# Peptides against a protein of PDB entry 2XVC, part 16

Target 1, 50 residues: chain A of PDB entry 2XVC
Amino acid sequence: ITERELLDYIVNNGGFLDIEHFSKVYGVEKQEVVKLLEALKNKGLIAVES

## One batch from the design tools (peptide; aimed at target 1 D18 I19 L37)

Design b2_p22_8_s3 (made by RFdiffusion4, then SolubleMPNN; from b2_p22_8, 9 letters changed)
Fold by OpenDDE base, seed 2:
Structure b2_p22_8_s3 (fold): chain B 50 residues (1-50), chain A 22 residues (1-22)
Amino acid sequence: as target 1 above (50 residues)
Amino acid sequence: MPVKVKVTSSDPEIAARIKSLQ
């Protein structure tokens, strides 16, 4: 999965991301999902809310 | 504007990495 695909998923999913669910559905390792989030955040494309 | 996202995980190791992004 690409950073853009993950970003689009987040938008289409109403701004929510469950790591376990995403990993199971899309076959992406949890650590890889977080790596992509880190990249998106560092690029200023997402803000991870508390 | 950045996309706001609520990220959840039941895995404490993953949760710690997520916390670092907040």
Scores: peptide ipSAE 0.794, ipTM 0.940, DockQ to the pose 0.908
OpenDDE base, seeds 1, 3, 4, 5: peptide ipSAE 0.793, 0.793, 0.793, 0.793; ipTM 0.939, 0.939, 0.939, 0.939

Design b2_p22_8_s4 (made by RFdiffusion4, then SolubleMPNN; from b2_p22_8, 10 letters changed)
Fold by OpenDDE base, seed 4:
Structure b2_p22_8_s4 (fold): chain B 50 residues (1-50), chain A 22 residues (1-22)
Amino acid sequence: as target 1 above (50 residues)
Amino acid sequence: MPLKVKVTSSDPEIQKKIESLK
């Protein structure tokens, strides 16, 4: 999965991301999802909240 | 302005990493 694909998913999902769910549905490792989030954050594209 | 994202995980290790991204 690319950064853009993850960003698009987040937008389409109303700004919510459940990493467990996403990993199961799309077959992406949880740590990989987190690394993509970090990249998006560092580029100023997202602000992470929990 | 960045998109605000609510991120959740049941995995404590992942939770710690998410917290570090705030």
Scores: peptide ipSAE 0.779, ipTM 0.935, DockQ to the pose 0.942
OpenDDE base, seeds 1, 2, 3, 5: peptide ipSAE 0.778, 0.778, 0.778, 0.778; ipTM 0.935, 0.935, 0.935, 0.935

## One batch from the design tools (peptide; aimed at target 1 A47)

Design b2_p23_1 (made by RFdiffusion4)
Pose (drawn by RFdiffusion4):
Structure b2_p23_1 (pose): chain A 50 residues (1-50), chain P 23 residues (1-23)
Amino acid sequence: as target 1 above (50 residues)
Amino acid sequence: VEIHSDGKYWIKVNEERYEEFHE
């Protein structure tokens, strides 16, 4: 998936992401989800919590 | 914040950059 798709998903999910659940449902590797989150974080698009 | 593969995260979106990114 693209960074845009993950960001859209996060916004639509009320700003929440369960990486384990997301990987299981959408078939994206956990490390790929982490890689996409890092790119979003580094672009200043998201503030990560917890 | 360090991101972990088994983590559950609450995330705030920067709305200004979000809109620009979607252009």

Design b2_p23_1_s1 (made by RFdiffusion4, then SolubleMPNN; from b2_p23_1, 8 letters changed)
Fold by OpenDDE base, seed 4:
Structure b2_p23_1_s1 (fold): chain B 50 residues (1-50), chain A 23 residues (1-23)
Amino acid sequence: as target 1 above (50 residues)
Amino acid sequence: MEIKEDGKYKIKVNEEKYKEFMK
């Protein structure tokens, strides 16, 4: 999965992300999701609110 | 970034940067 794809998912899901659910549904390792989130955050594209 | 116990996050998206990023 790409940063773009994850970002689109987040946007289309109202900003909510369940890493456990996402990992299971899309077959992406939790660690990879976290890595992508950190990249998005470092680019200023997202902020983790809760 | 540490994964929360429940793994659930609310993410705020920078709409301006999002549009530019996806362009």
Scores: peptide ipSAE 0.684, ipTM 0.902, DockQ to the pose 0.663
OpenDDE base, seeds 1, 2, 3, 5: peptide ipSAE 0.684, 0.683, 0.683, 0.683; ipTM 0.902, 0.901, 0.902, 0.901

Design b2_p23_1_s2 (made by RFdiffusion4, then SolubleMPNN; from b2_p23_1, 8 letters changed)
Fold by OpenDDE base, seed 1:
Structure b2_p23_1_s2 (fold): chain B 50 residues (1-50), chain A 23 residues (1-23)
Amino acid sequence: as target 1 above (50 residues)
Amino acid sequence: MEIKEDGKYKIKVDEEKYKEFME
């Protein structure tokens, strides 16, 4: 999965993300999800609100 | 980024940057 795909998922899911759920549904390791999130954050595209 | 025990997050997306990024 790409940064773009994860970002679109977040947007379409109202900004909510459950890493465990996402990992199981998309077959992506939790570590990979975190890596993508860190990249998006570093680019200023996202901020963790809660 | 802090990893929460439950792995659940509310994420804010910068709408302007999102449009630029996806363009």
Scores: peptide ipSAE 0.684, ipTM 0.901, DockQ to the pose 0.704
OpenDDE base, seeds 2, 3, 4, 5: peptide ipSAE 0.684, 0.682, 0.683, 0.683; ipTM 0.901, 0.901, 0.901, 0.901

Design b2_p23_1_s3 (made by RFdiffusion4, then SolubleMPNN; from b2_p23_1, 8 letters changed)
Fold by OpenDDE base, seed 4:
Structure b2_p23_1_s3 (fold): chain B 50 residues (1-50), chain A 23 residues (1-23)
Amino acid sequence: as target 1 above (50 residues)
Amino acid sequence: MEIKEDGKYKIKVNEKKYEEFMK
């Protein structure tokens, strides 16, 4: 999965992300999701609110 | 970044940067 794909998912899901659910549904390791989130955050594209 | 126990996050998206990133 790409940063763009994850970002689109987040946007289309109202900003909510369940890493456990996402990992299961899309077959992406939790660690990979976290890595992508950190990249998005470092680019200023997202902020983790809760 | 540490994964929360419940793994659930609310993410705020920077709309301006999103548009620039995705175009």
Scores: peptide ipSAE 0.684, ipTM 0.902, DockQ to the pose 0.664
OpenDDE base, seeds 1, 2, 3, 5: peptide ipSAE 0.683, 0.683, 0.684, 0.684; ipTM 0.901, 0.901, 0.902, 0.902

Design b2_p23_1_s4 (made by RFdiffusion4, then SolubleMPNN; from b2_p23_1, 9 letters changed)
Fold by OpenDDE base, seed 4:
Structure b2_p23_1_s4 (fold): chain B 50 residues (1-50), chain A 23 residues (1-23)
Amino acid sequence: as target 1 above (50 residues)
Amino acid sequence: MEIKEDGKYKIKVDEKKYEEFMK
């Protein structure tokens, strides 16, 4: 999965992300999701809340 | 970034940067 794909998912999901659910549904390792989130955050595209 | 116990996050997206990133 790409940064763009994950970002689109987040936007289309109202900003909510369940890493456990996402990992299961899309077959992406949790660690990979976190890596992508950190990249997006470092680019200033997202802020992680909650 | 540490994964929360429930793995659930609310993500705020910078709309302006999103548009620039995705175009």
Scores: peptide ipSAE 0.688, ipTM 0.903, DockQ to the pose 0.674
OpenDDE base, seeds 1, 2, 3, 5: peptide ipSAE 0.686, 0.686, 0.687, 0.687; ipTM 0.902, 0.903, 0.902, 0.903

Design b2_p23_2 (made by RFdiffusion4)
Pose (drawn by RFdiffusion4):
Structure b2_p23_2 (pose): chain A 50 residues (1-50), chain P 23 residues (1-23)
Amino acid sequence: as target 1 above (50 residues)
Amino acid sequence: ESEEFEKHMLENPKLHIKVLAHP
């Protein structure tokens, strides 16, 4: 998936992401989700919590 | 820094995220 798709998902999910659940449902490797989150964070597009 | 971030995210998979902007 693209960074845009993950961001859209996050916004539509009320700003929440369960990496385990997301990986299971959408078939994206956990490390790939982490990689996409880091790119979003480094671009200043998301503030990660918890 | 990337390895520490990865480790932290894999240890804490339930994330609350504030969207600051869009591409």

Design b2_p23_2_s1 (made by RFdiffusion4, then SolubleMPNN; from b2_p23_2, 7 letters changed)
Fold by OpenDDE base, seed 3:
Structure b2_p23_2_s1 (fold): chain B 50 residues (1-50), chain A 23 residues (1-23)
Amino acid sequence: as target 1 above (50 residues)
Amino acid sequence: SSEEFRKWLLENPKLKIKVLGYP
């Protein structure tokens, strides 16, 4: 999955992301999702809360 | 740190994210 694809998913899902759910449904390793989120945050492209 | 952030994400997997821009 690309950064753009992950961002599109987040926007289309109302800003919500469940890493566990996403990994299971889309077959993407949790570590890969975390890596992408970290990169996006470090670029200033996302703000994250839980 | 980066490692602490990764651990936090895995321990708190339900996130609310504001998208500020695209690459």
Scores: peptide ipSAE 0.772, ipTM 0.933, DockQ to the pose 0.875
OpenDDE base, seeds 1, 2, 4, 5: peptide ipSAE 0.770, 0.771, 0.769, 0.770; ipTM 0.933, 0.933, 0.933, 0.933

Design b2_p23_2_s2 (made by RFdiffusion4, then SolubleMPNN; from b2_p23_2, 9 letters changed)
Fold by OpenDDE base, seed 1:
Structure b2_p23_2_s2 (fold): chain B 50 residues (1-50), chain A 23 residues (1-23)
Amino acid sequence: as target 1 above (50 residues)
Amino acid sequence: SSEEFREKLLKNPKLKIKVLGYP
């Protein structure tokens, strides 16, 4: 999954993300999702609010 | 810290993420 695809998912999901759920449903390693989110945060492209 | 951030991401089933832009 790309950063853009993950962002699209988050937006389409009302801003909510459950990494465990996402990993199970889409077959993406939790580590990969975490790394994508870290990259996005470091770029200032996301803010995690809860 | 990065470790705390990772823990937050992995343990919270209801992460609320504000998208500020696209790469």
Scores: peptide ipSAE 0.728, ipTM 0.917, DockQ to the pose 0.736
OpenDDE base, seeds 2, 3, 4, 5: peptide ipSAE 0.728, 0.728, 0.727, 0.727; ipTM 0.916, 0.916, 0.916, 0.916

Design b2_p23_2_s3 (made by RFdiffusion4, then SolubleMPNN; from b2_p23_2, 7 letters changed)
Fold by OpenDDE base, seed 3:
Structure b2_p23_2_s3 (fold): chain B 50 residues (1-50), chain A 23 residues (1-23)
Amino acid sequence: as target 1 above (50 residues)
Amino acid sequence: SSEEFRKKLLENPKLKIKVLGYP
């Protein structure tokens, strides 16, 4: 999954993300999702609110 | 810390994320 695809998913899901659920449904490793989110945060492209 | 952030991501069943831009 690309950063752009993950961002699209988050937006389309109302801003909510359950990494465990996402991993199971889409077959993406949890550590990969975490890596993408960390990169996005460090680029200032996302803010995690909860 | 980055470690605490990682734990937050994995332990919170409903993360609320604000998208601020695209790469």
Scores: peptide ipSAE 0.744, ipTM 0.924, DockQ to the pose 0.750
OpenDDE base, seeds 1, 2, 4, 5: peptide ipSAE 0.744, 0.744, 0.744, 0.744; ipTM 0.923, 0.923, 0.924, 0.923

Design b2_p23_2_s4 (made by RFdiffusion4, then SolubleMPNN; from b2_p23_2, 7 letters changed)
Fold by OpenDDE base, seed 2:
Structure b2_p23_2_s4 (fold): chain B 50 residues (1-50), chain A 23 residues (1-23)
Amino acid sequence: as target 1 above (50 residues)
Amino acid sequence: MSEEFRKWLLENPKLRIKVLGYP
C-alpha cells in the first residue's frame, strides 16, 4: 500500500483509522501502516489524534 | 517519527486523523 492509497482510505473513512482493524481487513502489517503514518505526519500531511 | 510515537500508535490504534494535504 502506498501513502496516497492510505490517505484516500482515511478520507473515505471519514478521517478514522483503526490500525488493528485495517491490518486484519486488508492484510497489511501493522508496522507497515505505522510506517506510512509516520511518513505522512513527518511530511505535514496529517495530524493524528486518538 | 520516534519509537515512542510508533509504540503509542500500536497501543492506541483507533485514530482520528486530520488530512492536511496530499503528496
Scores: peptide ipSAE 0.734, ipTM 0.921, DockQ to the pose 0.880
OpenDDE base, seeds 1, 3, 4, 5: peptide ipSAE 0.733, 0.728, 0.731, 0.732; ipTM 0.921, 0.918, 0.920, 0.920

Design b2_p23_3 (made by RFdiffusion4)
Pose (drawn by RFdiffusion4):
Structure b2_p23_3 (pose): chain A 50 residues (1-50), chain P 23 residues (1-23)
Amino acid sequence: as target 1 above (50 residues)
Amino acid sequence: LSTKLHIEVTEKGKEYLEEENKK
């Protein structure tokens, strides 16, 4: 998936992401989800919590 | 890294989304 798609998903999910659940449902590797979150974080597009 | 994340979309993130939706 693209960074845009993950960001859209996060916004539509009320700013929440369960990496384990997301990987299971959408078939994206956990490390790929992490890689996409880091890119979003480094572009200053998301503030990560917890 | 936590597997359950609460994420805030920054002002820059909101602007990015708005600009991309106009394409």

Design b2_p23_3_s1 (made by RFdiffusion4, then SolubleMPNN; from b2_p23_3, 7 letters changed)
Fold by OpenDDE base, seed 2:
Structure b2_p23_3_s1 (fold): chain B 50 residues (1-50), chain A 23 residues (1-23)
Amino acid sequence: as target 1 above (50 residues)
Amino acid sequence: MSDKLKIKVTEKGKEYLEKEAKL
């Protein structure tokens, strides 16, 4: 999965992301999801609210 | 610590997606 794809998912999921759920559904390692989130955050494309 | 996150997509993020959609 790419940063763009993850960002698109977040938008279409109302801003909610369950990392464990996402990992299971899409077959992406949790640490990879976290790395993508960190990249998106560092680029100023997202902010984690809670 | 929960794996469930609430994420705000910034205006920059939305603009990014708009630009990517045009490609």
Scores: peptide ipSAE 0.661, ipTM 0.872, DockQ to the pose 0.835
OpenDDE base, seeds 1, 3, 4, 5: peptide ipSAE 0.660, 0.659, 0.660, 0.659; ipTM 0.872, 0.871, 0.871, 0.871

Design b2_p23_3_s2 (made by RFdiffusion4, then SolubleMPNN; from b2_p23_3, 7 letters changed)
Fold by OpenDDE base, seed 4:
Structure b2_p23_3_s2 (fold): chain B 50 residues (1-50), chain A 23 residues (1-23)
Amino acid sequence: as target 1 above (50 residues)
Amino acid sequence: MSDKLKIKVTEKGKEYLEELKKE
């Protein structure tokens, strides 16, 4: 999973992300999703609201 | 970090995404 793909998903899903669901649908390890989110957050590209 | 999240894509993030799409 790339930054572009994850960002596109978040935008197209109204900002909602269920890591468990995403992991199952896209066959990506939950740890990898979390790692990407942390990177995006640290770069100021996203803010986690809940 | 919980599994179900609400995420705001910042203006910086939106610009970044568009730049990625131009590559």
Scores: peptide ipSAE 0.690, ipTM 0.891, DockQ to the pose 0.824
OpenDDE base, seeds 1, 2, 3, 5: peptide ipSAE 0.689, 0.689, 0.688, 0.690; ipTM 0.890, 0.889, 0.890, 0.890

Design b2_p23_3_s3 (made by RFdiffusion4, then SolubleMPNN; from b2_p23_3, 8 letters changed)
Fold by OpenDDE base, seed 2:
Order: structure tokens, then sequence, then C-alpha cells
Structure b2_p23_3_s3 (fold): chain B 50 residues (1-50), chain A 23 residues (1-23)
């Protein structure tokens, strides 16, 4: 999954992301999801609220 | 720790996606 795809997922999911759920459903390692989130955050595209 | 996150997409992020959707 790409950063863009993850960002699009987040938008389409109302801003909610369950890393465990996402990992299971899409077959992406949790570490990779976290990596992508960090990249998105560092680029100023997202802010993690809770 | 919870894997459930609430994420705000910034205006920059929204514009980023908009540009991609135009392509």
Amino acid sequence: as target 1 above (50 residues)
Amino acid sequence: MSDKLKIKVTEKGKKYLEEYRKL
C-alpha cells in the first residue's frame, strides 16, 4: 500500500484507523502501516488526534 | 495501547488527494 492509498482510506473511513483491523483486512504488516502514518504526519498531511 | 486511531486530515492532505483525483 502507498501513502496516498492509506491517506485515501483514512478519509473514506471518516478519519478512523484501526491498525490491527487494517493489517488483518488488507494484509499489511502493522509496522508498515505505522511507517506510512509517520510519513504522512511528517509531510504535514495528517495529525494523529487519539 | 490501542491500535484504534482518530486521524485528522489536514488541508494540505485534502488538497494532496484532490490533486491526485484530477489525474
Scores: peptide ipSAE 0.677, ipTM 0.879, DockQ to the pose 0.789
OpenDDE base, seeds 1, 3, 4, 5: peptide ipSAE 0.673, 0.674, 0.676, 0.677; ipTM 0.879, 0.879, 0.878, 0.880

Design b2_p23_4 (made by RFdiffusion4)
Pose (drawn by RFdiffusion4):
Structure b2_p23_4 (pose): chain A 50 residues (1-50), chain P 23 residues (1-23)
Amino acid sequence: as target 1 above (50 residues)
Amino acid sequence: DPVMEFYEEFAKEYGPVKVEVVE
């Protein structure tokens, strides 16, 4: 998936992401989700919590 | 990608989207 897709998903999910659940439902490797989150974080597009 | 451009403009105007990430 693209970074835009993950960001849209996060916004539509009320700013919440369960990596384990997301990987299971959408078939994206956990490390690929982490890689996309880092790119979003480094572009200043998201503030990660917890 | 106009959808991504929206988020880039939004982050510049209002700051980053706050997200809770768990495993």

Design b2_p23_4_s1 (made by RFdiffusion4, then SolubleMPNN; from b2_p23_4, 10 letters changed)
Fold by OpenDDE base, seed 5:
Structure b2_p23_4_s1 (fold): chain B 50 residues (1-50), chain A 23 residues (1-23)
Amino acid sequence: as target 1 above (50 residues)
Amino acid sequence: DPKLEEYRKRAEEEGPVKVKVTE
């Protein structure tokens, strides 16, 4: 998945992301999801809570 | 990624997208 696709998912999911759930549903490795989140955070596009 | 431009603009005006993350 791309950063844009992940952002769209987060927005459409009310700002929530369950990495384990997402990984299972979309077949994306957890570490890949984390890398995408880190990239988005570093770009100032997201603010991570919890 | 040019498609992220709209999110960049939003972040500048309203702040970044708030994400609650659980693992």
Scores: peptide ipSAE 0.731, ipTM 0.919, DockQ to the pose 0.844
OpenDDE base, seeds 1, 2, 3, 4: peptide ipSAE 0.730, 0.731, 0.731, 0.731; ipTM 0.918, 0.919, 0.919, 0.919

Design b2_p23_4_s2 (made by RFdiffusion4, then SolubleMPNN; from b2_p23_4, 10 letters changed)
Fold by OpenDDE base, seed 5:
Structure b2_p23_4_s2 (fold): chain B 50 residues (1-50), chain A 23 residues (1-23)
Amino acid sequence: as target 1 above (50 residues)
Amino acid sequence: DPELQKYIERAKKYGPVKVRVTF
């Protein structure tokens, strides 16, 4: 999955991301999703709330 | 990254996309 695809998903999902759910549905390792989020955060494209 | 242009522009105007994350 690309950073763009993840961002599109997040926006289309109302800004909500369930990493475990996403991992299961899209077949992406949870740690990979986290890495993508960290990259996006470092680029100033997302602000993560947990 | 070209594919992120949309979100780069968005962030400049409105700030980053707010993401609520659950693990």
Scores: peptide ipSAE 0.776, ipTM 0.939, DockQ to the pose 0.805
OpenDDE base, seeds 1, 2, 3, 4: peptide ipSAE 0.775, 0.776, 0.776, 0.776; ipTM 0.938, 0.938, 0.938, 0.938

Design b2_p23_4_s3 (made by RFdiffusion4, then SolubleMPNN; from b2_p23_4, 10 letters changed)
Fold by OpenDDE base, seed 2:
Structure b2_p23_4_s3 (fold): chain B 50 residues (1-50), chain A 23 residues (1-23)
Amino acid sequence: as target 1 above (50 residues)
Amino acid sequence: DEGLKEYEERAKKEGPVKVKVTE
């Protein structure tokens, strides 16, 4: 999955991301999702809260 | 960018996308 696709998912999902759920549904390793989030955060494209 | 131009512009104008994350 690309960073753009993940961003689109987040926006379309109301700004919410359940990493475990996403991992299972899209077949992406949880650590890969985290890496994508970190990249997006470092680019200033997202602000993460938990 | 890798198809992120739209979001880059949005971030400049409105700020980054706010994401609530759960694991």
Scores: peptide ipSAE 0.763, ipTM 0.928, DockQ to the pose 0.777
OpenDDE base, seeds 1, 3, 4, 5: peptide ipSAE 0.763, 0.763, 0.763, 0.763; ipTM 0.927, 0.928, 0.927, 0.928

Design b2_p23_4_s4 (made by RFdiffusion4, then SolubleMPNN; from b2_p23_4, 9 letters changed)
Fold by OpenDDE base, seed 5:
Structure b2_p23_4_s4 (fold): chain B 50 residues (1-50), chain A 23 residues (1-23)
Amino acid sequence: as target 1 above (50 residues)
Amino acid sequence: DPALKEYEERAKKYGPIKVKVTE
C-alpha cells in the first residue's frame, strides 16, 4: 500500500483508522501501517489522535 | 511527491488531516 492509498482511505473513512481492522481487511502488516502513518505525520499531512 | 500534491496543498491551506487511530 502507498501513502496516497492510505490517505485516500483515511479521508473516505471519515478520518478514522483502525489499524487492526485495516491490517486484516487489506492484508497489510500493522507495523507497515504504522510506518506509513509516521511518514505521513512527518510530512505534515496528518495529525494523529490516540 | 506528485502523488501527494493534492494533500500537500490541502495541508498548506487547512492544516493536516486529523486522523483518529486505534490499534
Scores: peptide ipSAE 0.773, ipTM 0.938, DockQ to the pose 0.820
OpenDDE base, seeds 1, 2, 3, 4: peptide ipSAE 0.772, 0.773, 0.772, 0.773; ipTM 0.938, 0.938, 0.937, 0.938

Design b2_p23_5 (made by RFdiffusion4)
Pose (drawn by RFdiffusion4):
Structure b2_p23_5 (pose): chain A 50 residues (1-50), chain P 23 residues (1-23)
Amino acid sequence: as target 1 above (50 residues)
Amino acid sequence: DLTEEEMLEKVEKGETEFFIKVN
């Protein structure tokens, strides 16, 4: 998936992401989800919590 | 802020839930 897709998902999910659940449902490797989150964080597009 | 490696270590520990704000 693209960074845009993950960001859209996060916004539509009320700013929440369960990596384990997301990986299981959407078939994206956990490390790929983490890689996409890091790019979003480094572009200043998201503030990560918890 | 969390690094990619720290997020990976959290996921390995089962700490898979993140709350995110959009800037």

Design b2_p23_5_s2 (made by RFdiffusion4, then SolubleMPNN; from b2_p23_5, 13 letters changed)
Fold by OpenDDE base, seed 1:
Structure b2_p23_5_s2 (fold): chain B 50 residues (1-50), chain A 23 residues (1-23)
Amino acid sequence: as target 1 above (50 residues)
Amino acid sequence: SLSKEELLELVKEGKTKLKIKIL
């Protein structure tokens, strides 16, 4: 999955992301999802709230 | 905002539901 694909997913999901769910459904390692989020964050495209 | 390390730790703890702000 690309950064853009993850971003689009998040947008389409109302800004919510369950990393565990996403990993299971889309076959992406949880660590990879985190890596992609970090990239998106570093590019100033998202902020992760928690 | 959460750091990469913090995110990884949350995942390890099973706290995998996040709210993302699109900028």
Scores: peptide ipSAE 0.679, ipTM 0.901, DockQ to the pose 0.904
OpenDDE base, seeds 2, 3, 4, 5: peptide ipSAE 0.676, 0.676, 0.676, 0.677; ipTM 0.899, 0.899, 0.899, 0.899

Design b2_p23_5_s3 (made by RFdiffusion4, then SolubleMPNN; from b2_p23_5, 9 letters changed)
Fold by OpenDDE base, seed 2:
Structure b2_p23_5_s3 (fold): chain B 50 residues (1-50), chain A 23 residues (1-23)
Amino acid sequence: as target 1 above (50 residues)
Amino acid sequence: SLSKEELLELVEKGETKLKIKVL
């Protein structure tokens, strides 16, 4: 999955992301999802809150 | 905003539901 695809998913999901759910559905390692989030954050596209 | 290390720690604890602010 690309950074843009993850961003689009987040937007379409109302800004909510369950990393475990996403990992299971899309077959992406949880660590890879975190890596993609960091890339988006570093580009100033998102802020992660919890 | 959470750091990469903080996110990984949350994932290991099973706290995988996040709120993302799109800028």
Scores: peptide ipSAE 0.690, ipTM 0.905, DockQ to the pose 0.909
OpenDDE base, seeds 1, 3, 4, 5: peptide ipSAE 0.689, 0.689, 0.688, 0.688; ipTM 0.904, 0.904, 0.904, 0.904

Design b2_p23_5_s4 (made by RFdiffusion4, then SolubleMPNN; from b2_p23_5, 11 letters changed)
Fold by OpenDDE base, seed 3:
Structure b2_p23_5_s4 (fold): chain B 50 residues (1-50), chain A 23 residues (1-23)
Amino acid sequence: as target 1 above (50 residues)
Amino acid sequence: SLSAEELLELVEKGQTKLRIRVL
């Protein structure tokens, strides 16, 4: 999964993300999801609020 | 804010649901 694909997923999912659920459903390692989130955050595209 | 490592630790402890604000 790419950063853009994850961003689009978050938007389409109403602005929330369950990392464990996402990992199980899409077969992406939790570490990879976290890495992508940090990249998006560092680029100023998202903020993790809770 | 949390580092990737800190966030992963929270996820592994069961705090898996995140609210994300798209900017």
Scores: peptide ipSAE 0.656, ipTM 0.899, DockQ to the pose 0.912
OpenDDE base, seeds 1, 2, 4, 5: peptide ipSAE 0.654, 0.653, 0.652, 0.654; ipTM 0.899, 0.898, 0.898, 0.898

Design b2_p23_6 (made by RFdiffusion4)
Pose (drawn by RFdiffusion4):
Structure b2_p23_6 (pose): chain A 50 residues (1-50), chain P 23 residues (1-23)
Amino acid sequence: as target 1 above (50 residues)
Amino acid sequence: TEAEEVIEEAIEKGEPIKVEVVE
């Protein structure tokens, strides 16, 4: 998936992401989800919590 | 879409969207 798709998903999910659940449902490797989150964080598009 | 509007607004304001991330 693209960074845009993950960001859209996060916004539509109320700013929440369960990596384990997301990987299971959408079939994206956990490390690929992490890689996409880091790119979003480094572009200043998201503030990660917890 | 609503998500597009929220992202565009956050970008225009220079504010990151807060997200809770868990495993």

Design b2_p23_6_s1 (made by RFdiffusion4, then SolubleMPNN; from b2_p23_6, 9 letters changed)
Fold by OpenDDE base, seed 4:
Structure b2_p23_6_s1 (fold): chain B 50 residues (1-50), chain A 23 residues (1-23)
Amino acid sequence: as target 1 above (50 residues)
Amino acid sequence: SKADKIIEEAIKKGKPIKVRVTE
């Protein structure tokens, strides 16, 4: 999965991301999802809340 | 970072994270 695809998923999911759920549904390692999130964050495309 | 801690805690507890799309 690409950064853009993950970003689109987050938008379409109302801004919520269950990493474990996403990992098992889409067959992407949790570490890879975290890596993509870090990239999106560092590019200023997302902010993690709470 | 704070974001890293939130992500790690969410994974540990099996909860979703809330993400604001800023671009």
Scores: peptide ipSAE 0.671, ipTM 0.897, DockQ to the pose 0.114
OpenDDE base, seeds 1, 2, 3, 5: peptide ipSAE 0.643, 0.661, 0.666, 0.628; ipTM 0.893, 0.894, 0.896, 0.891

Design b2_p23_6_s2 (made by RFdiffusion4, then SolubleMPNN; from b2_p23_6, 11 letters changed)
Fold by OpenDDE base, seed 2:
Structure b2_p23_6_s2 (fold): chain B 50 residues (1-50), chain A 23 residues (1-23)
Amino acid sequence: as target 1 above (50 residues)
Amino acid sequence: SKADEIIEAAKKAGKPIKVKVTE
């Protein structure tokens, strides 16, 4: 999965992301999801809460 | 794609998308 694909999911999911759920449904390692989130955050594309 | 549009808009306006992350 790419950063753009993850961002697309987040947008379509109302700005919510359950990492465990996402990992199970899309077959992506939790560590990879976190890595992508950090990248998006560092680029100023998202602001992570909680 | 929608993501592409958001990326460009965010970069242009400097408005990050709020994301609530759990688990």
Scores: peptide ipSAE 0.566, ipTM 0.878, DockQ to the pose 0.753
OpenDDE base, seeds 1, 3, 4, 5: peptide ipSAE 0.563, 0.562, 0.562, 0.562; ipTM 0.878, 0.878, 0.878, 0.878

